# Designs tried in a protein design run: peptides against a protein of PDB entry 5OOQ. Part 1

Every score and structure here is a prediction.

Target 1, 227 residues: chain A of PDB entry 5OOQ
Amino acid sequence: YREDVRQVVTHPANALSFLQPGRLVEISVNGKDNYGWGAVVDFAKRINKRNPSAVYTDHESYIVNVVVNTMYIDSPVNLLKPFNPTLPEGIRPAEEGEKSICAVIPITLDSIKSIGNLRLYMPKDIRASGQKETVGKSLREVNRRFPDGIPVLDPVKNMKIEDEDFLKLMKKIDVLNTKLSSNPLTNSMRLEELYGKYSRKHDLHEDMKQLKRKISESQAVIQLDDL
Positions, changes and structure headers below are counted from each chain's first letter, unless a header gives other numbers.
Peptide ipSAE is a variant of ipSAE made for these designs: the mean of its two directions, with the distance scale d0 fixed at 1.0 Angstrom where the peptide's residues are scored. Compare it only between designs on the same protein; published cut-offs may not carry over.
A fold fails the geometry check if it doesn't show the stated peptide or something in it is severely misdrawn.

## One batch from the design tools (peptide; made by RFdiffusion4, then SolubleMPNN)

Design b1_p8_1_s1 (from b1_p8_1, 5 letters changed)
Fold by OpenDDE base, seed 2:
Structure b1_p8_1_s1 (fold): chain B 227 residues (1-227), chain A 8 residues (1-8)
Amino acid sequence: as target 1 above (227 residues)
Amino acid sequence: MSYFETIS
């Protein structure tokens, strides 16, 4: 169900209006290269100059440029082509223990795992010296402030997705989550352990929901100077 | 993120 939600959320009809400069997005390229949370620079409709008749899927029809702070230091970032989501070989996030750098990478909508309910004030010229690093520092600060995870946009409350089938999907997910949290094993020998686990999970989820709401109400824009 | 050594 999470993938189904992601497909709807990242569809151009829904996502593009929330991909303003500075919008935080969680990035996963090719289902394996997890860059974590990055900041949107801009986006554009994908155009193939060599093959103008090329037809892309909805989720591949736009290119989003994002600043990430998790690029492996030895990645051939100089080979990156603006607005070309076909990343050169060797472009990857740093692994645990590896050094990382800030980079602007072009991704498709399909590479967006989540859209955050936060925005950064972006430098006017992200390509200028030191600007990517500034954003990178801001990203680190955001992650520090949200140890339980950056709040994700609510597809219904924030993104105003009103598709009936989608709403049904969301309802089903909610029901399932409720069932899991209600601990049907109340009379089990593991009640205390299970209750503890589910309670913590539920509390975290509720806290996140509340936080998302508060952030949404405050038009969650973070100034670089505040980070 | 703390697992990385970020280079500017």
Scores: peptide ipSAE 0.031, ipTM 0.683, DockQ to the pose 0.032
Fold by OpenDDE base, seed 5:
Structure b1_p8_1_s1 (fold): chain B 227 residues (1-227), chain A 8 residues (1-8)
Amino acid sequence: as target 1 above (227 residues)
Amino acid sequence: MSYFETIS
């Protein structure tokens, strides 16, 4: 039920306060294009200039710009449109044996698999020459230093998600994972229902974002290493 | 460049 947890974690009410510049996030676009861990540049509410009345789901309502170092070298990165998470054809991660480059890609919250508990020191101007590559180097170094995986934010301990519906969701996941006699379909439906309740309860993303941002910013930051 | 971890 990792997906159920992911849905809660990546909900704007929870995720946005942790998407500071340099925050590491694990990226999967369209459920197939795995870019690995990237670094957040910034994020913005998704606005459709051509259709201002467009309504997006919670997880598609924000665009996160991330630096990845796994872009296929021959990807048409020049066709990337700012604040357009619909990536051009050919934009994909490098496969095994292919060369990769650094790129900034716009993604939705739904493309975030995990939010790391690490942040990179980010250049002020990521679009400046060589800056993406610098971040890319840092990403490689981080991956080298964490061979067992980049530490992921704990939804409760780190992200301070204490909503009753979420806690119920987590408890249900725990119970279901331990019980051998569980019905997968029933369990999944129940978890989705709980998520739905959670999502509806926290529809005021901005207010929740502000509160959670204060919480996240109050946390102490420890320098792990220089890159 | 450096990386850091947030703590409670």
Scores: peptide ipSAE 0.054, ipTM 0.769, DockQ to the pose 0.431; fails the geometry check
Fold by OpenDDE base, seed 1:
Structure b1_p8_1_s1 (fold): chain B 227 residues (1-227), chain A 8 residues (1-8)
Amino acid sequence: as target 1 above (227 residues)
Amino acid sequence: MSYFETIS
């Protein structure tokens, strides 16, 4: 159900009012290029000058310019065109062990994984020398301050999405999350109760712990796929 | 609700 939530959250009717300059957004381009958390510069309605009659989906009808600090250093950033979400070949995030730089990239709403409940104070001119790097430093500091993850806007409490079907979806997700969180503990206690009398060896205890973790992880993955 | 911060 995560994708269903994302579709609702990133719909223009809901998302645009939260895409102020400096708003943190988690970025995934084409479902494969994960840039992590970036900061919104601005957004505009997508206009195709070559094909004015072009009709875009709701999630592709706006272009959001975002600062990222995870751009691969050798990416052809000079080929980036403002307000063109069709990124040139070679534009990608840095992989592990690669160096990264700051860049402004145009994305669609469909490339937003999450909207953060945090805004940075943005430079007036992000394209001025050194300004992107300043934002990049701020992004690093934010990540340092939130080691467990940047807080995400609550669709109901913060974004005030009150659609009944959406609320039902959220309730269902909450129930599933509760079950996921409770099951490992319940199963752990039950397994410990069942096998604790026999676990006189440290190795058995460790094996049980590992098995419990694997079971929990497997269940979590299965449930996440259902979300 | 939003949290604003400048980190420079």
Scores: peptide ipSAE 0.058, ipTM 0.792, DockQ to the pose 0.156; fails the geometry check
Fold by OpenDDE base, seed 4:
Structure b1_p8_1_s1 (fold): chain B 227 residues (1-227), chain A 8 residues (1-8)
Amino acid sequence: as target 1 above (227 residues)
Amino acid sequence: MSYFETIS
């Protein structure tokens, strides 16, 4: 059920509006590499220049750049490419007893474990010398202030996810937490329907954006011809 | 939305 909630929360239709610069997010890459809480730098739609016709899943269709302070010190961070979520070999979080450094890594929405209800004030130029380390210090301070964990955005109260099936899912989770039984199979089937709805909405939004761009381009051409 | 100032 937690994974089901995560899938809905991290869907572009819900997550993108909460990925402002400085937003805290909990990062797990490929379900294995846990970087802990990082801070969002920016995000962009994933574009494959070599294969423009590439189709990505909803959760892989955007790239989020995040500052982490848990990168293993000997990781080849110089090989990181902005907006390329395919991380080079050796890029990993520091394990217990290892030294860590600050780094900016590109991740997909699928690598977001949780979205925090906190934002850091971000430097204007995160790529400038020392800026990512400043953010790293801030992350440490946040963790110090919240020893029981950084507060997570409430999907209903904060994110305003009001889909009926999702609300039912949340209620079932609450029931389970109170040691009442629920039917997991029913929830899984409803999740597919939810994904379908979100996907369709996103597709429409993207189509509108593309149309607006085409209109803008056509207007620009007209202006050049009138000059 | 809660805001946390960066420690400089």
Scores: peptide ipSAE 0.055, ipTM 0.787, DockQ to the pose 0.124; fails the geometry check

Design b1_p8_1_s2 (from b1_p8_1, 6 letters changed)
Fold by OpenDDE base, seed 3:
Structure b1_p8_1_s2 (fold): chain B 227 residues (1-227), chain A 8 residues (1-8)
Amino acid sequence: as target 1 above (227 residues)
Amino acid sequence: MSYEESIE
């Protein structure tokens, strides 16, 4: 059921307005490569120049560039292609005992595990020498300040997701958490149906224009002076 | 570097 919530939260209709530069996001690529918390650089609609007729799923229709500080030092980062979320072989997070470096990686919305309620100040030119490392230091400092974990955006209170189908989904999750229904398969099908209805109500192509306007309004950010 | 908390 956490996955069902994640699907709604990371849907373009909800997520994009919170993917401002510096927004912290928890990253898991292909369900196996956990980079931890990274910082958003920017995002763009995914365009296949070779196949303009390519249709992507909602969660794969955007590319988010993120700074991570957990890239394995010997990863072939030079093979990373801008706006290509298909990462080269050998691109992975460092394991325990391995050294890490900072890198900018392109990911899809589907690779976002959580959206944080914190935003870093981002350099204007992240590709300039030392800028990625500066962000990397900031990420380490945030992790130090929040040893129990970085605060996650509340879908209802913070993200203001008021869609009736989503609220029904949340209620079902709450009920299931308190009272495990005897038929898990039926519950899963109902959750999928609710998500499907939600997704169909939001046409990403038209909503992109509206979301850009909402991004400007959501800039009420408190600067914490101690960082 | 200062971090900003989203108050919304």
Scores: peptide ipSAE 0.041, ipTM 0.767, DockQ to the pose 0.462; fails the geometry check
Fold by OpenDDE base, seed 5:
Structure b1_p8_1_s2 (fold): chain B 227 residues (1-227), chain A 8 residues (1-8)
Amino acid sequence: as target 1 above (227 residues)
Amino acid sequence: MSYEESIE
C-alpha cells in the first residue's frame, strides 16, 4: 500500500508543486539503486528530441534533477546526460565501504520514494565548482539532524491532496492496516483500481487544461487576425 | 500549512 500512496504522491499533479529547488526527496532508481535523500535542483517536462511524439507515463513524463551525495566515486558521472533519466551503466550509489561523491542525476518522478518536508538553500549555479559538494554537506547535516529520518510530507495535511479517489485510497489503506485479516491480494487490487481511477481523472484534467489552452490560443489568433 | 523548514 505504500507503493500506491507513493504513486499518488509522485504523480505530476501532486508532486511538481513541491519540487522546488532544494526540496529533499528520497531517491530510488529502478527500484534497486537507493541514493537516499537528495536535493532537487529543478525539473522539466521530458522531451524526446528524437521522437517528439513519444508518450510517457505520468511518472516518467518529467525529469527531476537532484543532487545526491551517495554516488559511487568511480561512477562515470561524466557520461550523465542532462535530462536523460536513463542513467549510463556504472552509475550507482556507493555501497557500504565505498567512497561516495556528489552528483547531479536526472530522475523520473517514479524514482522518488518520498518527498521531504525540508528544503535546502540551493546555490544559484549548482554546476559551478564546489557547489554540489556544498549541497552534499548540507545533506549530511540534515541526515545528522534527523537521525530518525527526514520528515516526509503528509499527503493530506501538507500536500493537500483532497482528491476523492485518493482519500478513498487512504481510507482503504487505513482499514487494511487496521484489519490484518484482510486478503492482501484483494486489497492490493482495490488499491490499484483506485489509483487507476485517480490517474485517469488527472489525465482528463490535464487534457482539459491543454484543450483550454489551445482554445485560448486559437481565440487569441483569431483576435489578432481580426485586428 | 506545509511546514516547510528551509535549511540555509
Scores: peptide ipSAE 0.037, ipTM 0.731, DockQ to the pose 0.140
Fold by OpenDDE base, seed 4:
Structure b1_p8_1_s2 (fold): chain B 227 residues (1-227), chain A 8 residues (1-8)
Amino acid sequence: as target 1 above (227 residues)
Amino acid sequence: MSYEESIE
């Protein structure tokens, strides 16, 4: 069902109005290369100059240029062609322990895993020296601020997708999520978290009580010395 | 559409 939702969300009729400069998008190329969250630079309708009669699927009919900060440092980024979503060999995200660089990559709508409910302020000229790195810093800051994940656009509430079949799909997903949340194991984990928070609050209250007692005791000693 | 926090 998640893939079905993704297909609807990333359809041009729905996605393009939310692909403004600076829009955060989660990027997965070919279902294998996860670049994480990137920032939209721009998008354009895919035009094949060599084959003007080329017909693309809806999800492949647009090219989105995105800044990523997870490009492997030794990737042949110089071989990237604007508006060509067919990435050269060796273009990949950095793995754990590898160094990353900022890069602008052209992707299709099909490579968008999710659309974030956040936008970055984008430099006017992203291709100027140092500008990609600025966006990269902003992306790191966003990830720092949202350790539990960047908020995703709600397809219904935010994107206003009102297709009946889609709404039915969303309802089914909601029912399933409700069932999962009602699972005793899930409830147990949540209870543990709540208990942890409660315990911390209780500890703080006890610390405050102890501090008040110490202050009171100190005041009592001073009063005894003044008699 | 409340564009939430544009991080500058």
Scores: peptide ipSAE 0.034, ipTM 0.713, DockQ to the pose 0.126
Fold by OpenDDE base, seed 2:
Structure b1_p8_1_s2 (fold): chain B 227 residues (1-227), chain A 8 residues (1-8)
Amino acid sequence: as target 1 above (227 residues)
Amino acid sequence: MSYEESIE
């Protein structure tokens, strides 16, 4: 169900209006390369100059440029082509113990795991010297402020997705979550662990929901000076 | 995951 939600949330019809400069997005490329939370620079419709007749899926039809602060330092970032989501070989996030740098990478909507309910004030020229690093520092500060995770946009309350089937899906998820929480097995140590994980996830989700509400109410724009 | 950030 989470993937189903992700597919709806990241669909152009829903996502693009929330991909303003500075929007935080959680990035996973090819289901393997997790860059964590990055900041949107801009986006554009994917155009294949070599094959103008190329048809892309909805989730691959737009390119989002994002600043990440988790790029492996020895990644061939110089080979990155703006608005080309086919990343060169060797472009990957840093692993544990590796050094990372800030980079702007082009991704598809399909590479967005989550859309955050936070925006950074972005430099006017992200390509200028030191600007990516400034955003990188801001990302670190955000992560520090949200140790339990960056609040995710609520698809219904924040994104105003009113599709009936989607609402049914969300309701089903809610019912399942409620059933899991109400199940006497939740009092088992394993379900206390799973529900500790899930309740930390659900409390995180509810705390995220409450924080999302508070942040949504506050038009969650973080100034660089406040970070 | 812990990583060292290099600021360019």
Scores: peptide ipSAE 0.016, ipTM 0.568, DockQ to the pose 0.031; fails the geometry check

Design b1_p8_1_s3 (from b1_p8_1, 6 letters changed)
Fold by OpenDDE base, seed 3:
Structure b1_p8_1_s3 (fold): chain B 227 residues (1-227), chain A 8 residues (1-8)
Amino acid sequence: as target 1 above (227 residues)
Amino acid sequence: MSYEESIS
């Protein structure tokens, strides 16, 4: 059920208006490589020049560039290609006892585990020498200030997701958390159906135009300096 | 801004 909520939260219709530069996001690539909390640089619609007819899923249709401070030091970061979410072999987070470095990695929306209610001030040129490391220091400072975890955006209160199917999904999750369901399989199917209905209501192409306008108006941000 | 994936 947490995954169902994540699917709605990370859908382009909801997520993009909160992916401003400096927005904190928790990153898990391919459900395996956990980079922890990173900072958004920018995002763009995914376009395949070699195959213009390529159709991506909603969650794979955008590329988000993020600064992470948990990249393994010996990872082949020179092989990273901007706006290519297919990461080279050997690109991974540092394990316990390993040294880490800062890197900018391209990810899909599907690699976002959660969206934080915090935003860092980002340098104008993140590719300039030392700028990634500056963001890395800021990320460490945030983690120090929030030892119990970085606050996550509330889908309803902060993100203002008012879709009826989503609200029904949330209510069902609440009921399931309080009551043992007599038929878990049926409930899972119903949750998937509700998500399906939600996603069908949103046309990615039309939503993109609307979201561009909403991005500038988004005020659901707590700045690090305000804390 | 739309960025085209350069598949090398």
Scores: peptide ipSAE 0.018, ipTM 0.623, DockQ to the pose 0.021; fails the geometry check
Fold by OpenDDE base, seed 4:
Structure b1_p8_1_s3 (fold): chain B 227 residues (1-227), chain A 8 residues (1-8)
Amino acid sequence: as target 1 above (227 residues)
Amino acid sequence: MSYEESIS
């Protein structure tokens, strides 16, 4: 069900209007390379100059350029091509214990795991020296402020997705969540750990919901000067 | 290019 939600949320008809410069997005490339939260620079319709007749799926039909601060330091970032989502070999996020750098990477909509309910104030020229690092610092500050996770856009409340099947899906998810919360196993010690993790995720979700509500209500643009 | 420690 989560993947189904993601497919709807990341569809161009829904996602593009929320991919303004500075929008935070959670990035997973090819289902394996998790860059965490990055900031949108821009997006464009995918054009294959070599094959203008190329047909892409909806989720692959746009390229989103994002700043990440989790790029492995020894990644061949100089080989990155703007608007080419086929990343060179060796382009990957830093693993635990590895050093990371800031980079701008082109991704497809399919590589968006979540769309955040926050925007950073972006430099006018992200390619200028030091600008991506500035955004990187802002990303760190955001992560610091939201230790439980960055607020995700609500597909219904924020994104105004009104598709009937989608609403049914959301309802099913809500029912399942309610059943999980009402399960007597919540009183067991292990569920305190799992619910501590899940309640850290769900208190994260409620704190995120409250914070998301506050952020949604504020359409909070975090200015770089305020970070 | 400033490198940062991986946020684990």
Scores: peptide ipSAE 0.017, ipTM 0.594, DockQ to the pose 0.035; fails the geometry check
Fold by OpenDDE base, seed 5:
Structure b1_p8_1_s3 (fold): chain B 227 residues (1-227), chain A 8 residues (1-8)
Amino acid sequence: as target 1 above (227 residues)
Amino acid sequence: MSYEESIS
């Protein structure tokens, strides 16, 4: 059920407007490589130069560049290709006892576990020497300040996802979470159906969402400049 | 849309 919420939250129609530079996101690549909380550098629509006609799912249609401070030190970070979310073999988070480094990795929206209700002030040039490490220090500081976890954006209150189908989804999840549901399987199937309806509905509102994204991005930049 | 606290 958390996954169902995640699917909606990380859908481009909702997520992109909150992926401003410095936005904290919790990263899990391929459902196995947990990098923890990272900071968004930027994002772009995924384009396959070799196959321009390639069609990606909504959650794979954008690439988000994120700074992580949990990259295994011996990971072949030099093999990272910008805007290629297919990470080279050996790119992984550090395990317990291993040393980590800061890296910028390209991920898909599907690799976002959570979107945080915090933004870091980002260096203008993250690729400059030492800048990733600066962000890495900031990430550590944030984690220190929030020992109970970085606050996650509220889908309704913060992200303003007020779509009827989504609200129904949320209500059903709440019912399930309270164990008041007599048939979890039926409810799960219904949640998937609701998500499907939601996704299709957003296809019709793409232009509006794009505009909202642009507005949000602009406002976010202003906030960073005021700090 | 809610804009969040930026940490410097």
Scores: peptide ipSAE 0.031, ipTM 0.691, DockQ to the pose 0.145
Fold by OpenDDE base, seed 2:
Structure b1_p8_1_s3 (fold): chain B 227 residues (1-227), chain A 8 residues (1-8)
Amino acid sequence: as target 1 above (227 residues)
Amino acid sequence: MSYEESIS
């Protein structure tokens, strides 16, 4: 169900209006390269100059340029081509213990794992010297402020996705979550721990939901000076 | 996952 939700959320009809400069997005390229949360620079419709007749899926039909602060330092970032989501070999996030740098990478909508309910103030010229690093610093500060995770846009409340099938999907997810919570786990100790974890997770989820609501209501643009 | 950030 999470993937189904992701497919709907990242569809151009829903996602593009929330991909303003500075929008935080969680990035996973090819389902394996997790860059974490990055900041949107811009997006454009994917155009194949060599094959103008190329047809892309909806989720591959747009290129989103994002700043990430998790690029492996020895990645061949100089080989990155603007608006080309086919990343050169060796472009990857840093592993544990490796050094990382800030980079602007072109991704497809399909590489968006989540859309955050936060926006950074973006430099006018992200390609200028030091600007990516400024955004990188802001990303670190955001992660510091949200140790339990960056708030994700609510597809219904924030994104206003009103598709009936999607709403049914969301209801099913809610019902399943409720059933999972209501199913007396036979073992009382596991129930308390799971209920403690679930209650903390649910409280965190509700707190996150409330925070998400408050952030959504405030159109929380975090300026660089506030970070 | 921890990493050391560097300026590009």
Scores: peptide ipSAE 0.016, ipTM 0.549, DockQ to the pose 0.031; fails the geometry check

Design b1_p8_1_s4 (from b1_p8_1, 6 letters changed)
Fold by OpenDDE base, seed 2:
Structure b1_p8_1_s4 (fold): chain B 227 residues (1-227), chain A 8 residues (1-8)
Amino acid sequence: as target 1 above (227 residues)
Amino acid sequence: MSYEETIE
């Protein structure tokens, strides 16, 4: 169900209006390279100059440039081409214990894991010296402010997705979550024992859901200065 | 989720 939601949320018809400069997005490239939360620089419709007749899927039809602060320091960032989502070999996030740097990477909508309900103030020229690092510092600050995770946009309340099938999906998810949360086992030590590493994940999801509701009630996008 | 990495 989460993937189904992601597919709808990241569809151009829904996502693009929320990909303003500074919008936080959680990035996963090719389902394996997790860059964490980055900040949107800009986006454009994908154009293949070599093959103008190329047809892309909806989720691959736009390129989003994002600042990440988790790029492996020895990645060949000089080979990155703006608006080319086919990343050079060696472009990857830093692993635990590795040094990272800030970089602007072009990604497709399909590489967006989630869209945050937070925007950073972006420099006018992100390519200027030191500007990416400034954004990187802001990203660190945001993560510090949200130790349990950055608030994600509510697809219905914030993004105003009104598709009937999607609403049914969301309702179903809510019902299932309610049933799960209402189960006495959910808060039991037994659950923690049974789920082990996954127990924390579940708790985080529930916390995020609650936060989303609170944020959605305000009907406002949070700015860094408002934190 | 908090990301704490060595960033230059």
Scores: peptide ipSAE 0.029, ipTM 0.647, DockQ to the pose 0.037
Fold by OpenDDE base, seed 3:
Structure b1_p8_1_s4 (fold): chain B 227 residues (1-227), chain A 8 residues (1-8)
Amino acid sequence: as target 1 above (227 residues)
Amino acid sequence: MSYEETIE
């Protein structure tokens, strides 16, 4: 049921306030292309200029630009289009034994596996020559310092997700993880219902995302200068 | 390059 938690964590109402420049996120595109941990550049609401009436799901309604250091060296990165999350054919992470380069890729919230509890200091102009590579070096250093994995934000303690429906979802997951369910199908349906209620509630409160951002930005942080 | 860690 990790996917259920991921759906809530990556919902715009929760995720966007933690997608500041430099925020580390774990990236998986289309459920197959794992880029590992990257650094957020920025994000914007997805706009289709050709079809202004286009409706996207919550998790596809924003584009997040991220720096990755795992792009396959021979990927056609020149074909990448800003704010277009539909990546060209051949854009993929390097496999074992292949060389990688740094790249900025546009992804949706649905491509975020985890949000890290760490934030890099980002260059002002990431498009300038050598800046992506600088971030890439920092990413390598972070991975070196955290060989057991980069710490992930706690949904409750760090992200302050206190929504009753979410808490019920979490409780349900905990119960299912510790005890055998007599009816797995019914339990799955209930989880979807709880998530649905949560999503609908927060969709109606789209204007409240600004408040959450302010709260997140005011959180105390420890800056480590040795990176 | 420095990094910051979110604390409680």
Scores: peptide ipSAE 0.041, ipTM 0.724, DockQ to the pose 0.415; fails the geometry check
Fold by OpenDDE base, seed 1:
Structure b1_p8_1_s4 (fold): chain B 227 residues (1-227), chain A 8 residues (1-8)
Amino acid sequence: as target 1 above (227 residues)
Amino acid sequence: MSYEETIE
């Protein structure tokens, strides 16, 4: 069920309006490479220059550039291609006992495990010398301040996901935390319908994004001065 | 309205 929630949260119709520069996101690539919390640089629609007719799933249709501070030091980071989420062989997070460095990696929405309710102040030019390391220091400080975990955006309260089927899913999760209920197949069918709705919303994403931005701009930003 | 926390 957590995966079901993740699929809804990371859908372009919901996620993109919360992927501002500096947004904290938890990164897991290919279900195995956990980079921990990183900071969003930017995102763009995925374009295949070699095959313009290529069709991507909704969760693979955007590329998000993120700064991570957990890249293995001997990873071939020089082989990283801008806006190419297919990472070269050897690109991986540092394991226990290994040294890490800061890197900007391109990921898909499907590689986002969680979206944090925090934003870092981002340098204007992240590619400039030393800027990634500055963000890396900020990430370490955040992790220090939140030893129990970085706060995650509330899908309902913060992201304003008010779809009835999604709300039902959330209620089921709450119930299942105490009691196992309903057949996974029944849930799957309902989720397919839900995803169908989001796919339609994605086509209208630009209009929705504009509206969400207007709402977001009206929200107060709390600065954490102790950082 | 939800508030956003920004870290400098």
Scores: peptide ipSAE 0.036, ipTM 0.738, DockQ to the pose 0.124; fails the geometry check
Fold by OpenDDE base, seed 4:
Structure b1_p8_1_s4 (fold): chain B 227 residues (1-227), chain A 8 residues (1-8)
Amino acid sequence: as target 1 above (227 residues)
Amino acid sequence: MSYEETIE
């Protein structure tokens, strides 16, 4: 069911409106290379100049450029081509104990595991020297602030996905979650951890909501002073 | 209102 939800969420019709610069997204390339949370730089429709007749699936039809701070330091990042989601050999996340660097990688929508309910302030020129590292620092700060995980956009409440089949799916998931919570075995440490993560995610959503309000209020105040 | 929290 989680994969079904992901397929709907990452569909262009739903995802693209939430892929603004700075949007946090959780990245898993080819289901194997987990880069963790990155920040969206931009996106574009995938165009194959060599084969204009190439037909891509919906989830492969767009390329999203994202800043990650988990790139293995010895990865051949110089071989990365903008808007080419076919990553060169050796491009991978750092493993435990390995050093990582910041990099901009092109990914497809299919490589998005989750869309966060947070946006980073992005430098105007991410390709300028030091700018990726700035975003990398911001990503670290976000992870520090959200030790239980970055809040994910609610597909229904935030993304306003109103597809009937999707709503049915979500209801089924809710029922299953309720049944799991009512099971005496849910008092196991794992369920507390899962619920803790869920609760932290919910708290994070509220915190984000409050921060967004504060930012909006501060921007409104700045506009009033310019007047 | 989708609260966009921008972290600088």
Scores: peptide ipSAE 0.039, ipTM 0.728, DockQ to the pose 0.128; fails the geometry check

